Peptides against a protein of PDB entry 6O8C. Designs and how they scored, part 2

Target 1, 262 residues: chain A of PDB entry 6O8C
Amino acid sequence: VGLRYEKISLPKIHPRYDLDGDASMAKAVTGVVCYACRTASTLLLYQELMRKGVRWLVELVKDDYNETVHKKTEVVITLDFCIRNIEKTVKVYEKLMKVNLEAAELGEISDIHTKLLRLSSSQGTIESSLQDISSRLSPGGLLADTWAHQEGTHPRDRNVEKLQVLLNCITEIYYQFKKDKAERRLAYNEEQIHKFDKQKLYYHATKAMSHFSEECVRKYEAFKDKSEEWMRKMLHLRKQLLSLTNQCFDIEEEVSKYQDYT

## One batch from the design tools (peptide; aimed at target 1 Y188 K195)

Design b1_p8_3_s3 (made by RFdiffusion4, then SolubleMPNN; from b1_p8_3, 4 letters changed)
Fold by OpenDDE base, seed 1:
Structure b1_p8_3_s3 (fold): chain B 262 residues (1-262), chain A 8 residues (1-8)
Amino acid sequence: as target 1 above (262 residues)
Amino acid sequence: FPEIEEEE
């Protein structure tokens, strides 16, 4: 479950000049943009942590792959050895049959040989599956982690810093509006400055919230969706590796039953 | 920027 954030909106800004109302509005705007800054920072941190997690998981799955390949190799060696031994035994019995020895034992050994050859053929399927997995994990493969470096927000985007600059401008106006409120009445020139600052406040606030929505939230959501999809695929791949490992163990166990006859 | 007329 990704980070839950609350959808926040700017308060309504009334065009009417009101020192008390304008101070209250400016306070609310400051709060909203402050929340946006903190949220943007948290979303960035989450993505950076997830990128580390992705890299870690890739290495873990590569280790699982290598272990599976190793096990497969061991089983292939054992199976091939068993097949060679059975083939030698078959040749010996074929020679003995020429001297009137019982055909029943040769039939059983031949059946074992046929079974072992079938097991050997299944190794080709396992090999093909491992190659497919390797291709998916390789650079440019379907499970490549390149998306983690492309999607979402990055420290280099400086989104938090950009929002902080806007927050600073807004906060400055808020503090001025607190002073203006304390004066109770402004001179005409000061009143005009207050009105202009109110327009600037609106501009900065709108810019901040637009940037937060479009450059922080939207990109984070895209990253989250992509990460979830990729994670599902990686988990499925791990299950496939486990299945292949189990198949190797099953073959090994079956071969062990025939080694007692060699 | 409207020139702020300094009313005396």
Scores: peptide ipSAE 0.018, ipTM 0.640, DockQ to the pose 0.207
OpenDDE base, seeds 2, 3, 4, 5: peptide ipSAE 0.017, 0.017, 0.016, 0.006; ipTM 0.625, 0.626, 0.624, 0.340; seed 3 fails the geometry check

Design b1_p8_3_s4 (made by RFdiffusion4, then SolubleMPNN; from b1_p8_3, 4 letters changed)
Fold by OpenDDE base, seed 5:
Structure b1_p8_3_s4 (fold): chain B 262 residues (1-262), chain A 8 residues (1-8)
Amino acid sequence: as target 1 above (262 residues)
Amino acid sequence: FPEILEPE
């Protein structure tokens, strides 16, 4: 998962004055820095889309959580009602046993009561699990999305614009070197200007590639790694919610077997 | 952004 980009490097810049070689080198440098600008833009776009996806997934999981809580509450009400009815039945049978009822029937109802109490105790475990999930999704929790705002690159950083400024300077020098090559030979003053521009080209290119690597690529990779880790945790949490929902349905089904004794 | 320049 993530955008694939090619690892780019600057061509070797020869120190010797050579009009043909310098024009060719400047063309190659322009191409590399142009690729860096486009790559930086695409990496930024990917991160912005991922941030939208993260927000969407958080809301989806919150909805799943609320549905699970609702189902749990329904089951608790049903179970408590069934327990109260069985307890009343037990009391009636205990009174009748003093007169002429078989002890076997009271034993069966007592066993049902014990089973229902066990189911009720399992609801406490489900509640604890839901509370844990809620704490993890809460602000400052382990699954908070604060990292999505802190990590990676943002439009406000203006990395693409900064690279574009450097690319413009490099492109200007390249077009001048193309003209210089066409002249075949420069006068002394123009030769000195060419040498100075070659030095400027080197500084602009190295600055662009350093900025691209440190402020674009490195931060993107950090964002990508964190997003993948967070996504795995969120998907696991969603599976946990589904499991808890299924446990609630299982308890409800078990309780329904004893409704005839109410 | 400008396209990558063609080889010489």
Scores: peptide ipSAE 0.041, ipTM 0.778, DockQ to the pose 0.026
OpenDDE base, seeds 1, 2, 3, 4: peptide ipSAE 0.035, 0.023, 0.020, 0.036; ipTM 0.755, 0.698, 0.698, 0.757; seed 4 fails the geometry check

Design b1_p8_4 (made by RFdiffusion4)
Pose (drawn by RFdiffusion4):
Structure b1_p8_4 (pose): chain A 256 residues (1-92, 99-262), chain P 8 residues (1-8)
Amino acid sequence: VGLRYEKISLPKIHPRYDLDGDASMAKAVTGVVCYACRTASTLLLYQELMRKGVRWLVELVKDDYNETVHKKTEVVITLDFCIRNIEKTVKVVNLEAAELGEISDIHTKLLRLSSSQGTIESSLQDISSRLSPGGLLADTWAHQEGTHPRDRNVEKLQVLLNCITEIYYQFKKDKAERRLAYNEEQIHKFDKQKLYYHATKAMSHFSEECVRKYEAFKDKSEEWMRKMLHLRKQLLSLTNQCFDIEEEVSKYQDYT
Amino acid sequence: PDLPLPDL
C-alpha cells in the first residue's frame, strides 16, 4: 500500500501586484510546501523502517533455518543409530527364522526415510544459498533503491521552505501597510518572483526525487516480498518434513 | 515607474 497522502499542488500565482492577494498567495504556497516537506520526511521514515525490517526478517528466517538443520542432524543421529540396530551385523548362511519377516518392512521404511532425507539436505542447502549474503534474496535493492538520510532531501526542502516562509512573513507585513513605498514595492515584486521560484523548485524536487525514488523502492519491495514468502513456505515444508521423520522414527525407536 | 527586475 505505502503511505496514503494527498497530492497537493501549488496554487496559481497571479501576476498582478496586489498586497492582499500576494499575502494570501504566499500563505497558501507556504502551506503546500510544508505538506510536501512533511510528507517527504514520512516517506523517508517508511523506507528507513522497511529496510531495518527486511534486515531483521532475513535474520529471523536464518534462525528458522538453523533451528531446522539443528533437528535434521538431531534426527539423523537417530536414523543412522536405529538402523545400526535392526540393520547391523547383529540382525541378519541359510536362515528361515533369522529375522527376515514383519520387521523387514520397518527396515524398508527406515531405508526410504534415510534416503529421502538426502534430498532434504539438497533443498535445505539451496535455501541457504539464497539466504547467504550474496544470494538471490540478499537485500541489495534495499540499499540501492529509494532515498537515504545521506541524501539530505528533507533538509534540502527545508532550506527552500525557509526562504518561502520568510517571504510570506514579509508579505503579511506589506499587506498590513496597505501601501508600499517606492523601493519597497519593487523589492516586494522581486520577492514574489523569488517565492514562486523557490516553491516550484521545492515541489519538483519533492516529485522527481522523493516520490519517484520512493515508489521505485516500493515496487522493489513488493517483488522481494514474493520471493521471501516463497522461500519461507519452502523452508517450512522442510521443517514439517523433519518433524514427520522424527514422528515416524520415534515409533520404531521403541521395539521388543 | 517600474524598474526592470532581473531574471531568475

Design b1_p8_4_s1 (made by RFdiffusion4, then SolubleMPNN; from b1_p8_4, 3 letters changed)
Fold by OpenDDE base, seed 4:
Structure b1_p8_4_s1 (fold): chain B 262 residues (1-262), chain A 8 residues (1-8)
Amino acid sequence: as target 1 above (262 residues)
Amino acid sequence: SMLPLPSL
């Protein structure tokens, strides 16, 4: 998961003055830095899309949580109603037993009451699990999305623009070196300018590649690693919510079997 | 030759 990019490196810059070699080198440098600009833009776009996806997933999981809480509440109401009805029936039969020994029916109703109380106790475990999930999703929780706003690169960093400025400077020198090559020989002053421009090209290229590696690639990889870890935890939490919902349905189904006695 | 674009 994540963007794959090729590791790019600058060509070796030879100190020797050579109009053909320098034009060829400048062309290669321009290509490498151009690739860095495009890659940086793509890495930024990916991170922005992932941030949107993270926000979407947070809302989805919150909806799943609220649905689970709602279902749990419904089951609690149904279960409490059933328990209250069975308790009334038990009290009636206990009074009747003092007059006529219908011991078998009272035993069955008492067993149902015991089963319902066990189901009610399981609701406490579901509640505790929901509270844990809520704490993890809360601000400052283990599944907070704050990392998505902190990690990686952002449009505000202007990394692509900074690289583009350096690329423009390099491209200008490349076009000059292409002209210099066409002249075949330069006057002394023009030769000195060419040598200085070669140093500037090296400086701009090195700065571009350092910025690309340290401020674009490294931060992207950190964002990617955090996103993968967080996504795995969120998907696991979503499965936990589904399991809790299913437990509520199972309890509701079991309670429905006793409605004929209530 | 354009270097290949980063792939997803």
Scores: peptide ipSAE 0.032, ipTM 0.754, DockQ to the pose 0.020
OpenDDE base, seeds 1, 2, 3, 5: peptide ipSAE 0.023, 0.031, 0.031, 0.030; ipTM 0.734, 0.750, 0.751, 0.741

Design b1_p8_4_s2 (made by RFdiffusion4, then SolubleMPNN; from b1_p8_4 with D2E D7S)
Fold by OpenDDE base, seed 5:
Parts: C-alpha cells; sequence; structure tokens
Structure b1_p8_4_s2 (fold): chain B 262 residues (1-262), chain A 8 residues (1-8)
C-alpha cells in the first residue's frame, strides 16, 4: 500500500507591495514548503522500509525454495528405494512362476512397478521447475532485487536536507515580513529590502517545489510501481514453490501405499 | 485549514 499525499501548490505571489498581504503569503509559502519537506521525509522512510521488506521477502522465498528442494530430494530417495525393492520382488515372483502358477500376484506387483516408474518420470518436471525458480532468484535473474537499490530516493541524495535549507531561508523571510507588518510603514530602504526579500522567497519556494516534485515525488512513484510489479511476481513464485511442494507430498503419499510390498 | 509551520 503506497503512501497517499496531497498535491500541493504554491500560493499566487502578487507583485504589489503590501505588508499585510506579503506576510500572509509568506506564511502560506512556508506552510507549503514545510509540508513538502515532511512529505519527502515520509516518502523516503517508506522506501527504506520497503527495501527492508524486499530483502526479507527474498530470504523467505529462498528458504521456501530450499525446503522444496529438500523435500524433492527426500521423495526421490524414497521412490528410488521403493522401485528397487519392487524390482527385486518382481524377479523373485518371475522365478516362482516357473515352478508354480502365481500369475495374479505377479500381475499386481508389475502394475505397482509401472505406477512407480510413472511417478519417477514426474521428478524430471519438478527438477526443471526448481531450476527455473533458482535461475529467477539468482543474481541478475528476473526476480533480482537490484531495482530496490537503484530506484526511488535514498538518504544519500540528501533531498530532505536540501528542502530543509530552503525552508529555513523561507522561514527567515517570513519572520522578517511579520516584523515588517508590525511596523505598518517602512522607510524607503527597508521597503526596498522587503521587495528584494519577496523575490528571494519566490526563488527559494519555486526551487523547493521543483525539487520536491521532480526528485522526491517522481522517483517515489517509479519505485512504487516497480515494487508492486516485483511483489506480484514474487508472490506468484511462492505459489509455484508451494505447488511443487504439494506435488512432492502427493508422490510421497502414493509411494507410501506400496511400501508394504518392499 | 492552515498548513502547520515548522516548530522553531
Amino acid sequence: as target 1 above (262 residues)
Amino acid sequence: PELPLPSL
């Protein structure tokens, strides 16, 4: 579930000199950029948590894979042992049939042997499927988690810090505009400074919002989309492993019916 | 609703 954030925009900055209006505008700008900074931090945190989750899921699926491989190996050993014992029994009965007509019992054991050989043939399909899964989970495979390290935003990008610097500059100007408002009238020099600071405020705010949208939001959305796709594929892979495990259990159960003949 | 300002 991705984080929901509201689309924010800067208030309209009117070019007219107005101490009350400029203080109110500066307050609103400060609020918007503050929200952007907090949102950027939250989006970063989400991505870092998702990266941890991705690594965790990879290890979980590797464990599921290893368990399935182990189960498959166990079943192969059991099945091969059962086949060898049935083959010995068949040979004994074939010798006995030359002396005494035990044709019905030989027929039953021969049918069991045929069934076991069919079960053994299915092991090749399971092995092929496990090899495919292994290849997909391997480094450079289709389900590699390399994207999680490349996509999105990272602490090393220092996006939050960059936004915070701009926010500090904006906040300073806002506090000055609050003082200017309290003076009700500025001398000529102070009025010129106020107008200049208003321009600075605009530049800082625009820079902050551009950085937020282009670097923080856009990269987050790309990370989110890739994470959703990858997660779906990983969940499907896990279902495939479960299916293979169940096939191994089905074979084991079938073999158990014939162990009394070994 | 007023956007919250940074607490200094």
Scores: peptide ipSAE 0.043, ipTM 0.775, DockQ to the pose 0.028
OpenDDE base, seeds 1, 2, 3, 4: peptide ipSAE 0.041, 0.035, 0.033, 0.034; ipTM 0.779, 0.735, 0.750, 0.752

Design b1_p8_4_s3 (made by RFdiffusion4, then SolubleMPNN; from b1_p8_4, 3 letters changed)
Fold by OpenDDE base, seed 4:
Structure b1_p8_4_s3 (fold): chain B 262 residues (1-262), chain A 8 residues (1-8)
Amino acid sequence: as target 1 above (262 residues)
Amino acid sequence: EELPLPSL
C-alpha cells in the first residue's frame, strides 16, 4: 500500500554555451521539477488522508472496545446472579441430603455450580485482556496515533510552496532561453547573462531536487512504513476484540441454560 | 509547448 512515484533525475547540464541545447536542457529541467512539485503535493495529500483515516480508525476501535466492555459487564451481572441462586439451591439440597433425599439432584446442581465458577474465572481473563487493549490504545501506548502527527510531511512545512517558488524561477529562465534560442545569436552581454542564468538554473534545480528527496520523499517513506506497521497492529487488535466479544456471547448462552434451575 | 504548471 502506498503511492508509487517514479524516480526522476535531472538531465546532465553541459557547460558548453549552446542556445539550442540550453533551451532543450532548461525545458527538461522544468519538466523534472514540475513533476517533483506535483509528486510532493500528491504525497502530502496522501499523508493527510491517512491521518484522517488513522483518527477515524482509532475512534472505531474505541467504540468496538466500549461495546465489548458493556457486553462483558452484562454477562458478569447475569453470571453472578445465576451463581448466587445456584449457591442457595445447593445449600437447600445439602440439608435434604442429611435425610437421604434428592442425592442425584444435588450432584447435578453442584456440577452446574462448578461450571458457573469456571465461567466466572474466564471473565477475569477477559477483563485482563480488555485492560491490556485499553493500555495499548491509551496515550503513550503501543497503538497510540502520535506517530501520525509527527512522521511525514505536513501542510505547515510548505514544501510544495517552496518547490513551486523554485519551479517558477526555473521556468522563467527556460522562457528566456527560448527567446535566446529564437535570437540565434546573442551580443556579448546577453551571452554572459545567459551563462549566469544557466548557473542559476542549475542551482535552483539542484536545490529543488534535494528538497524533494530529503524533505518530501524520505519523510513520506518514513510515514508510510510507520502507517503500515500501525495498521497491522490495529487490525490484529480488532480481531482480539471480536474474539473477546464472542467469548462473552458464548458465556451468556451457557448461563442461559441454567436459569431454569434458579 | 507550454509545460503544464502545477495548479496551486
Scores: peptide ipSAE 0.041, ipTM 0.791, DockQ to the pose 0.030
OpenDDE base, seeds 1, 2, 3, 5: peptide ipSAE 0.026, 0.026, 0.022, 0.023; ipTM 0.713, 0.716, 0.694, 0.698

Design b1_p8_4_s4 (made by RFdiffusion4, then SolubleMPNN; from b1_p8_4, 3 letters changed)
Fold by OpenDDE base, seed 2:
Structure b1_p8_4_s4 (fold): chain B 262 residues (1-262), chain A 8 residues (1-8)
Amino acid sequence: as target 1 above (262 residues)
Amino acid sequence: MELPLPEL
């Protein structure tokens, strides 16, 4: 998942003075750097949107966690109530057995009590799993979203603005080279200026593409990779929460079968 | 999303 961008490279700049060739080259360079500016802007926007999405997903998963904890608590209360009622019933039957009543009914109730105690023991495992999940979601946990603020490019870096300044310089030279081409032949001084401007064009272009590659693309790729890894882990955690919720429902259903005995 | 090259 991520924005696809084309790997752009600068055209070869021929060292020969050629008004037609230099105008064509300058046009191509302008196009490449313009693409870099637009791409950098889009990559920045994508990262900002992803940061918002990450925050939203964290809150969603926290809500799922809280719902699971609530359900677990409800089931514990219900289960404990059923256990207490069955224990009272067992005590009554034990007293009645001293007066010649049916051993078979006591056996059944005792078996129910044993089953309920087993269900109660499983709550400890659910609690431990919820605590693990909570620790992972906590600040500094393995699923903390701190990476989203640290990785990638940010508006404060002003990468797009820096590229735009270089693009403006390049574009100015390109427009001059279009004029120079229209003259077909330059005087000696104007020819020397054209040669110097060609060197400036090269300098600005290489600086723009270096900045784009190192400060925009590379950082974006690092952000993308971390985002994909984190997203996979978050989706897995969400599945774990759903599994724990289902276990709570399964216990509640099993307890409901014994409520008629209480 | 592939970014189109600007037409010059």
Scores: peptide ipSAE 0.029, ipTM 0.708, DockQ to the pose 0.019
OpenDDE base, seeds 1, 3, 4, 5: peptide ipSAE 0.027, 0.025, 0.022, 0.021; ipTM 0.699, 0.705, 0.669, 0.674

Design b1_p8_5 (made by RFdiffusion4)
Pose (drawn by RFdiffusion4):
Structure b1_p8_5 (pose): chain A 256 residues (1-92, 99-262), chain P 8 residues (1-8)
Amino acid sequence: VGLRYEKISLPKIHPRYDLDGDASMAKAVTGVVCYACRTASTLLLYQELMRKGVRWLVELVKDDYNETVHKKTEVVITLDFCIRNIEKTVKVVNLEAAELGEISDIHTKLLRLSSSQGTIESSLQDISSRLSPGGLLADTWAHQEGTHPRDRNVEKLQVLLNCITEIYYQFKKDKAERRLAYNEEQIHKFDKQKLYYHATKAMSHFSEECVRKYEAFKDKSEEWMRKMLHLRKQLLSLTNQCFDIEEEVSKYQDYT
Amino acid sequence: YPPKPSYP
């Protein structure tokens, strides 16, 4: 979804010299830039938080991985150990009552369990190579896409907002005077141009730098999330597959 | 007074 904010544009700046109109115009412009500036700050937060989260979530899946491999090895030393019971040089030269019967069916399941465990390790390694630092789930898009604190985009907007704010404040004063002396009138008219210049620059910067890069980050995250849930579903299927093996071995562990 | 500059 991303941040739901309203898109607010600069009002039309009429060219006449009008002290009342210019004051009301400057106030409206300052407001729009504040909204743009404040919104630009939140967008940076959502990115910075997203990134702290993706970093963290990746490490958590590594814990879910390590937890699973810790049980896969924990169970193998039971399969290979309980196979050493019913399938060693102890269990099974002509013989008819030497145990080749109904227990041989369990030895068959245990052989298929030990072998099926083989491809578990093959798939388990494949997900480790995706969770690895250079793998195809690495959060490299996270440091490339979008804006950063080092970009200083908020403070850059803030510098322009200050220029615009100082002018508005002066335009209030001018409105209060109802008439401006000669030189002051001309300075006011120039500051009106400066105000428009600063505002359009701040607005276009917000659009083409903050929002554009933010949306690019937003889409990259949606794509990376699909990869993530896809891997998490696979790792989970491997975890359950182990508990199954543990369950089907903990039955045969108790013999007579 | 000098003439007023124009501001287009």

Design b1_p8_5_s1 (made by RFdiffusion4, then SolubleMPNN; from b1_p8_5, 4 letters changed)
Fold by OpenDDE base, seed 3:
Structure b1_p8_5_s1 (fold): chain B 262 residues (1-262), chain A 8 residues (1-8)
Amino acid sequence: as target 1 above (262 residues)
Amino acid sequence: RPPLPVFP
């Protein structure tokens, strides 16, 4: 889960004045910061897509929950109807036993009644489980998606734009250093400007990489970790809902066996 | 050019 990206680092910046070395260094720095910009953009896009996916999954799980609740309700109605019919039958047989009916038939019906009552008791456990699931999906619950809006990076942070501004400054210096290299030797004033520009390049590059690391990568990793944890919990929840649905079907099937006695 | 991030 998550995007894989290459770990980027700035090249070593030598303090010595060297037109060839400085042009090469500036080219490398430009490449690294350019990669940071593209990476930041991709990481942002991923997070935005994940936020959409999270919202979609929440709605899907809510639908699954509602279907399970509906099925449970149907089973309860069917079971209650069957119990009422068996109870009527038991009363009839109890009256007939006073008139020489075989105790065996009453025993069988009584056993069915007992089984149905056990099934009815199990519905309480299913209801409790559904209530727990509902609480977890509710606002403020353990599976709330509020983290998706809080964690990570957002378009409003303008991280890509901030990095792009720094990249533009670095690129300008790089092109100047390329020209300086072509001159082979600079006059004293131009040499001093070159040295100052090298310091500016270092400053911009360091600022860009710090921003990328602290405001893009770190926040992305936090978002990723939370998304993985949340996704695992949601998948488990869906399995629980499926299990509850299957239990309802099993009860319905068992009740259907006794409908012939009603 | 360094490659773009890839989905795993």
Scores: peptide ipSAE 0.036, ipTM 0.749, DockQ to the pose 0.015
OpenDDE base, seeds 1, 2, 4, 5: peptide ipSAE 0.035, 0.036, 0.034, 0.013; ipTM 0.746, 0.748, 0.740, 0.472

Design b1_p8_5_s2 (made by RFdiffusion4, then SolubleMPNN; from b1_p8_5, 4 letters changed)
Fold by OpenDDE base, seed 4:
Structure b1_p8_5_s2 (fold): chain B 262 residues (1-262), chain A 8 residues (1-8)
Amino acid sequence: as target 1 above (262 residues)
Amino acid sequence: LPPAPLFP
């Protein structure tokens, strides 16, 4: 999961004045910083899409939770009803036994009652598990999505725009160096300007690459790692909810076997 | 010859 990008580095900048070499270097620098701008934009877009996906998944899991809670409530009602009916039947048979009726049917019904009470005890475990899940999904819980707003890069950071400004400055110098190359020889003043612009180009390029590495790539990688960790936890939680739902269905199925005695 | 694209 995540975007793959190539590791880019600035070309070596030679201190020697060379119109052909400087034009070639400036072209290469322009290419590298242009790639950084495009990559930064792509990384930003990916993170924004991932944030939407995170929000969507949170809502999906909340819906799964609510459905599980609803199912658990339904099972509790059904089970309690069945228990009450069996208890009434037990009382009737106990009264009839005082009048010389067979004890065998009472034994079977009593065993069913005991089984139903065991199923009822399992509801406490399901409830505890649901409470744990609720706490994890709650604001400030371990599965809160607050990290998605904190980690990574955001449009408000203006990283792409900052890089684009630097790219524009570098591109301007490159075009000048292309002209300088075409002249084959510069006058003394133009040569001094060229040397000064070469220093500016180096400064802008270094600033761009530092910004790209520290404010774009590094933050993206942190976001990616955090998102993968969070996603694994969310998927596990969803599996837990499914397991709890299945336990509720299993209880309902078991209760249905005893309905002939109610 | 058309100028080679600036960026590959």
Scores: peptide ipSAE 0.023, ipTM 0.717, DockQ to the pose 0.024
OpenDDE base, seeds 1, 2, 3, 5: peptide ipSAE 0.021, 0.020, 0.022, 0.020; ipTM 0.716, 0.729, 0.569, 0.572

Design b1_p8_5_s3 (made by RFdiffusion4, then SolubleMPNN; from b1_p8_5, 4 letters changed)
Fold by OpenDDE base, seed 1:
Structure b1_p8_5_s3 (fold): chain B 262 residues (1-262), chain A 8 residues (1-8)
Amino acid sequence: as target 1 above (262 residues)
Amino acid sequence: RPPEPVFP
C-alpha cells in the first residue's frame, strides 16, 4: 500500500544545434522536472500523513494494552478472593468429614478448588505475554515508532523547494528556446548563448533528476517498506491483546460460576 | 535576465 507514481526519465539530449529540436527537448525536460516536483510534494504529504497515523495507532494500542492490564488485574483479585474462600470451605468440610459427614460435597468443592488453581496458573502466562507486549511497545522496543521520524523525507529537507528552483531555471531556458525557434536563425553570438543555455539546462535537469531519485524516491520507498512491516506487526500485536482480553473474560466467567460457593 | 555574456 502506497502512492503509485510513474517512473520518469529525461529525454535524450542531442548535442547537435537544432532550434526546433532544442525547443522540443526543453519542453519535454520541463514537463519531466515539473512532474518530479509535484510527485515529490505528494510523496512528502503522504509520509507526513502516515507519521500522524503511526502516532495515532501507537496511542490506540497503548490504551488497549492499559485496558487489558486493568482487566487482568481485576480478574486476578477476583480469582484470588474466590480461591481463598473455597480453601476456607474445604477446611470446614474436612473437619466435618472427620465426624462422618457428607463426603460427596467435599469432593465437589475440592474439584472446584483444583479448577480455580489451574485458572490461577494461567494468569502467569497472561502476565508474561503482557510483559512481552509492553517490552515491544516501550522506547527502544521492536515496535517503537522512532523509525517514522528517521526514515523518509521531511519538510525540513526542503526537497520540493530545491526542485522548484531547478524547475524555474529550466523553464526560463525553455521559454528562451521557444523564442529562438521563432527567430528561425540566430546570429553567431545568440547561437553561442543558446548552446551555453543548453548545457545549463542539461546540468539543471540532471541535478533535479538525481535529487528526485536519491533524496525523494529512494527515501520514500524505504519509508514505505518500513511502514508496511511495522503496520503488520502492530496489527498482529493488537490481535494478541484481544486474545489476552478474551482470556481474561473467559476466566472471569468461569469464576462467576463458583461464586455461589464462596 | 542578467546581461548575457557576449561571446567573442
Scores: peptide ipSAE 0.046, ipTM 0.764, DockQ to the pose 0.083
OpenDDE base, seeds 2, 3, 4, 5: peptide ipSAE 0.029, 0.046, 0.029, 0.011; ipTM 0.773, 0.760, 0.772, 0.450; seed 3 fails the geometry check

Design b1_p8_5_s4 (made by RFdiffusion4, then SolubleMPNN; from b1_p8_5, 4 letters changed)
Fold by OpenDDE base, seed 2:
Structure b1_p8_5_s4 (fold): chain B 262 residues (1-262), chain A 8 residues (1-8)
Amino acid sequence: as target 1 above (262 residues)
Amino acid sequence: RPPEPLFP
């Protein structure tokens, strides 16, 4: 998952004064840095969208958690009610056994009681699992989304704007070099200006590429890696919640079989 | 004349 971008590098810049070569080089540099600007913008947009997605997913999972807790609570109430009713029935049959020896029915009811108690014991495990999930989703938990705000690039960094400024400087020099090429030969002063501009071009280009690599690409890759890991863990957690929900339904179904005896 | 700029 993530945006694919091409690895870009600056063309070789020759120190030799050559109006045709310098114009061609400047064109290539302009293209590379322009690509860097566009890529940086796209990478930023991607991260912002992912941050929105992360927040959305967190809320979704919290809702799933709350629904699971609600279902668990419902089952506990139903189960406890059933247990109490069966216990009353057991007591009645115990009294009747003293009078008319209804041993077979008492045995059946007692077995049901034992089964219900076993089901009740499983509720503790479900509760513990829900508590674990809650702790993981809570602030400071292992699945907290704080990383999404910390990692990567942000609009406030103004990386795209910084690159655009450098691109503007580079583009200006490129257009001048295109004019210089058209002149075929420059006077001494204009030649010296051209040489200085070529050095400035190199400086701006190098600065742009370093900024792009270190402040845009590197941070984006770190964000991407963390997002992938986090997403995998969140999906696993959702599966755990589903499993717990299903376990609650299974218990409810089992309890329903014995409600006729209550 | 100043020397040509050096590019690394």
Scores: peptide ipSAE 0.056, ipTM 0.737, DockQ to the pose 0.268
OpenDDE base, seeds 1, 3, 4, 5: peptide ipSAE 0.033, 0.031, 0.031, 0.024; ipTM 0.788, 0.747, 0.725, 0.606

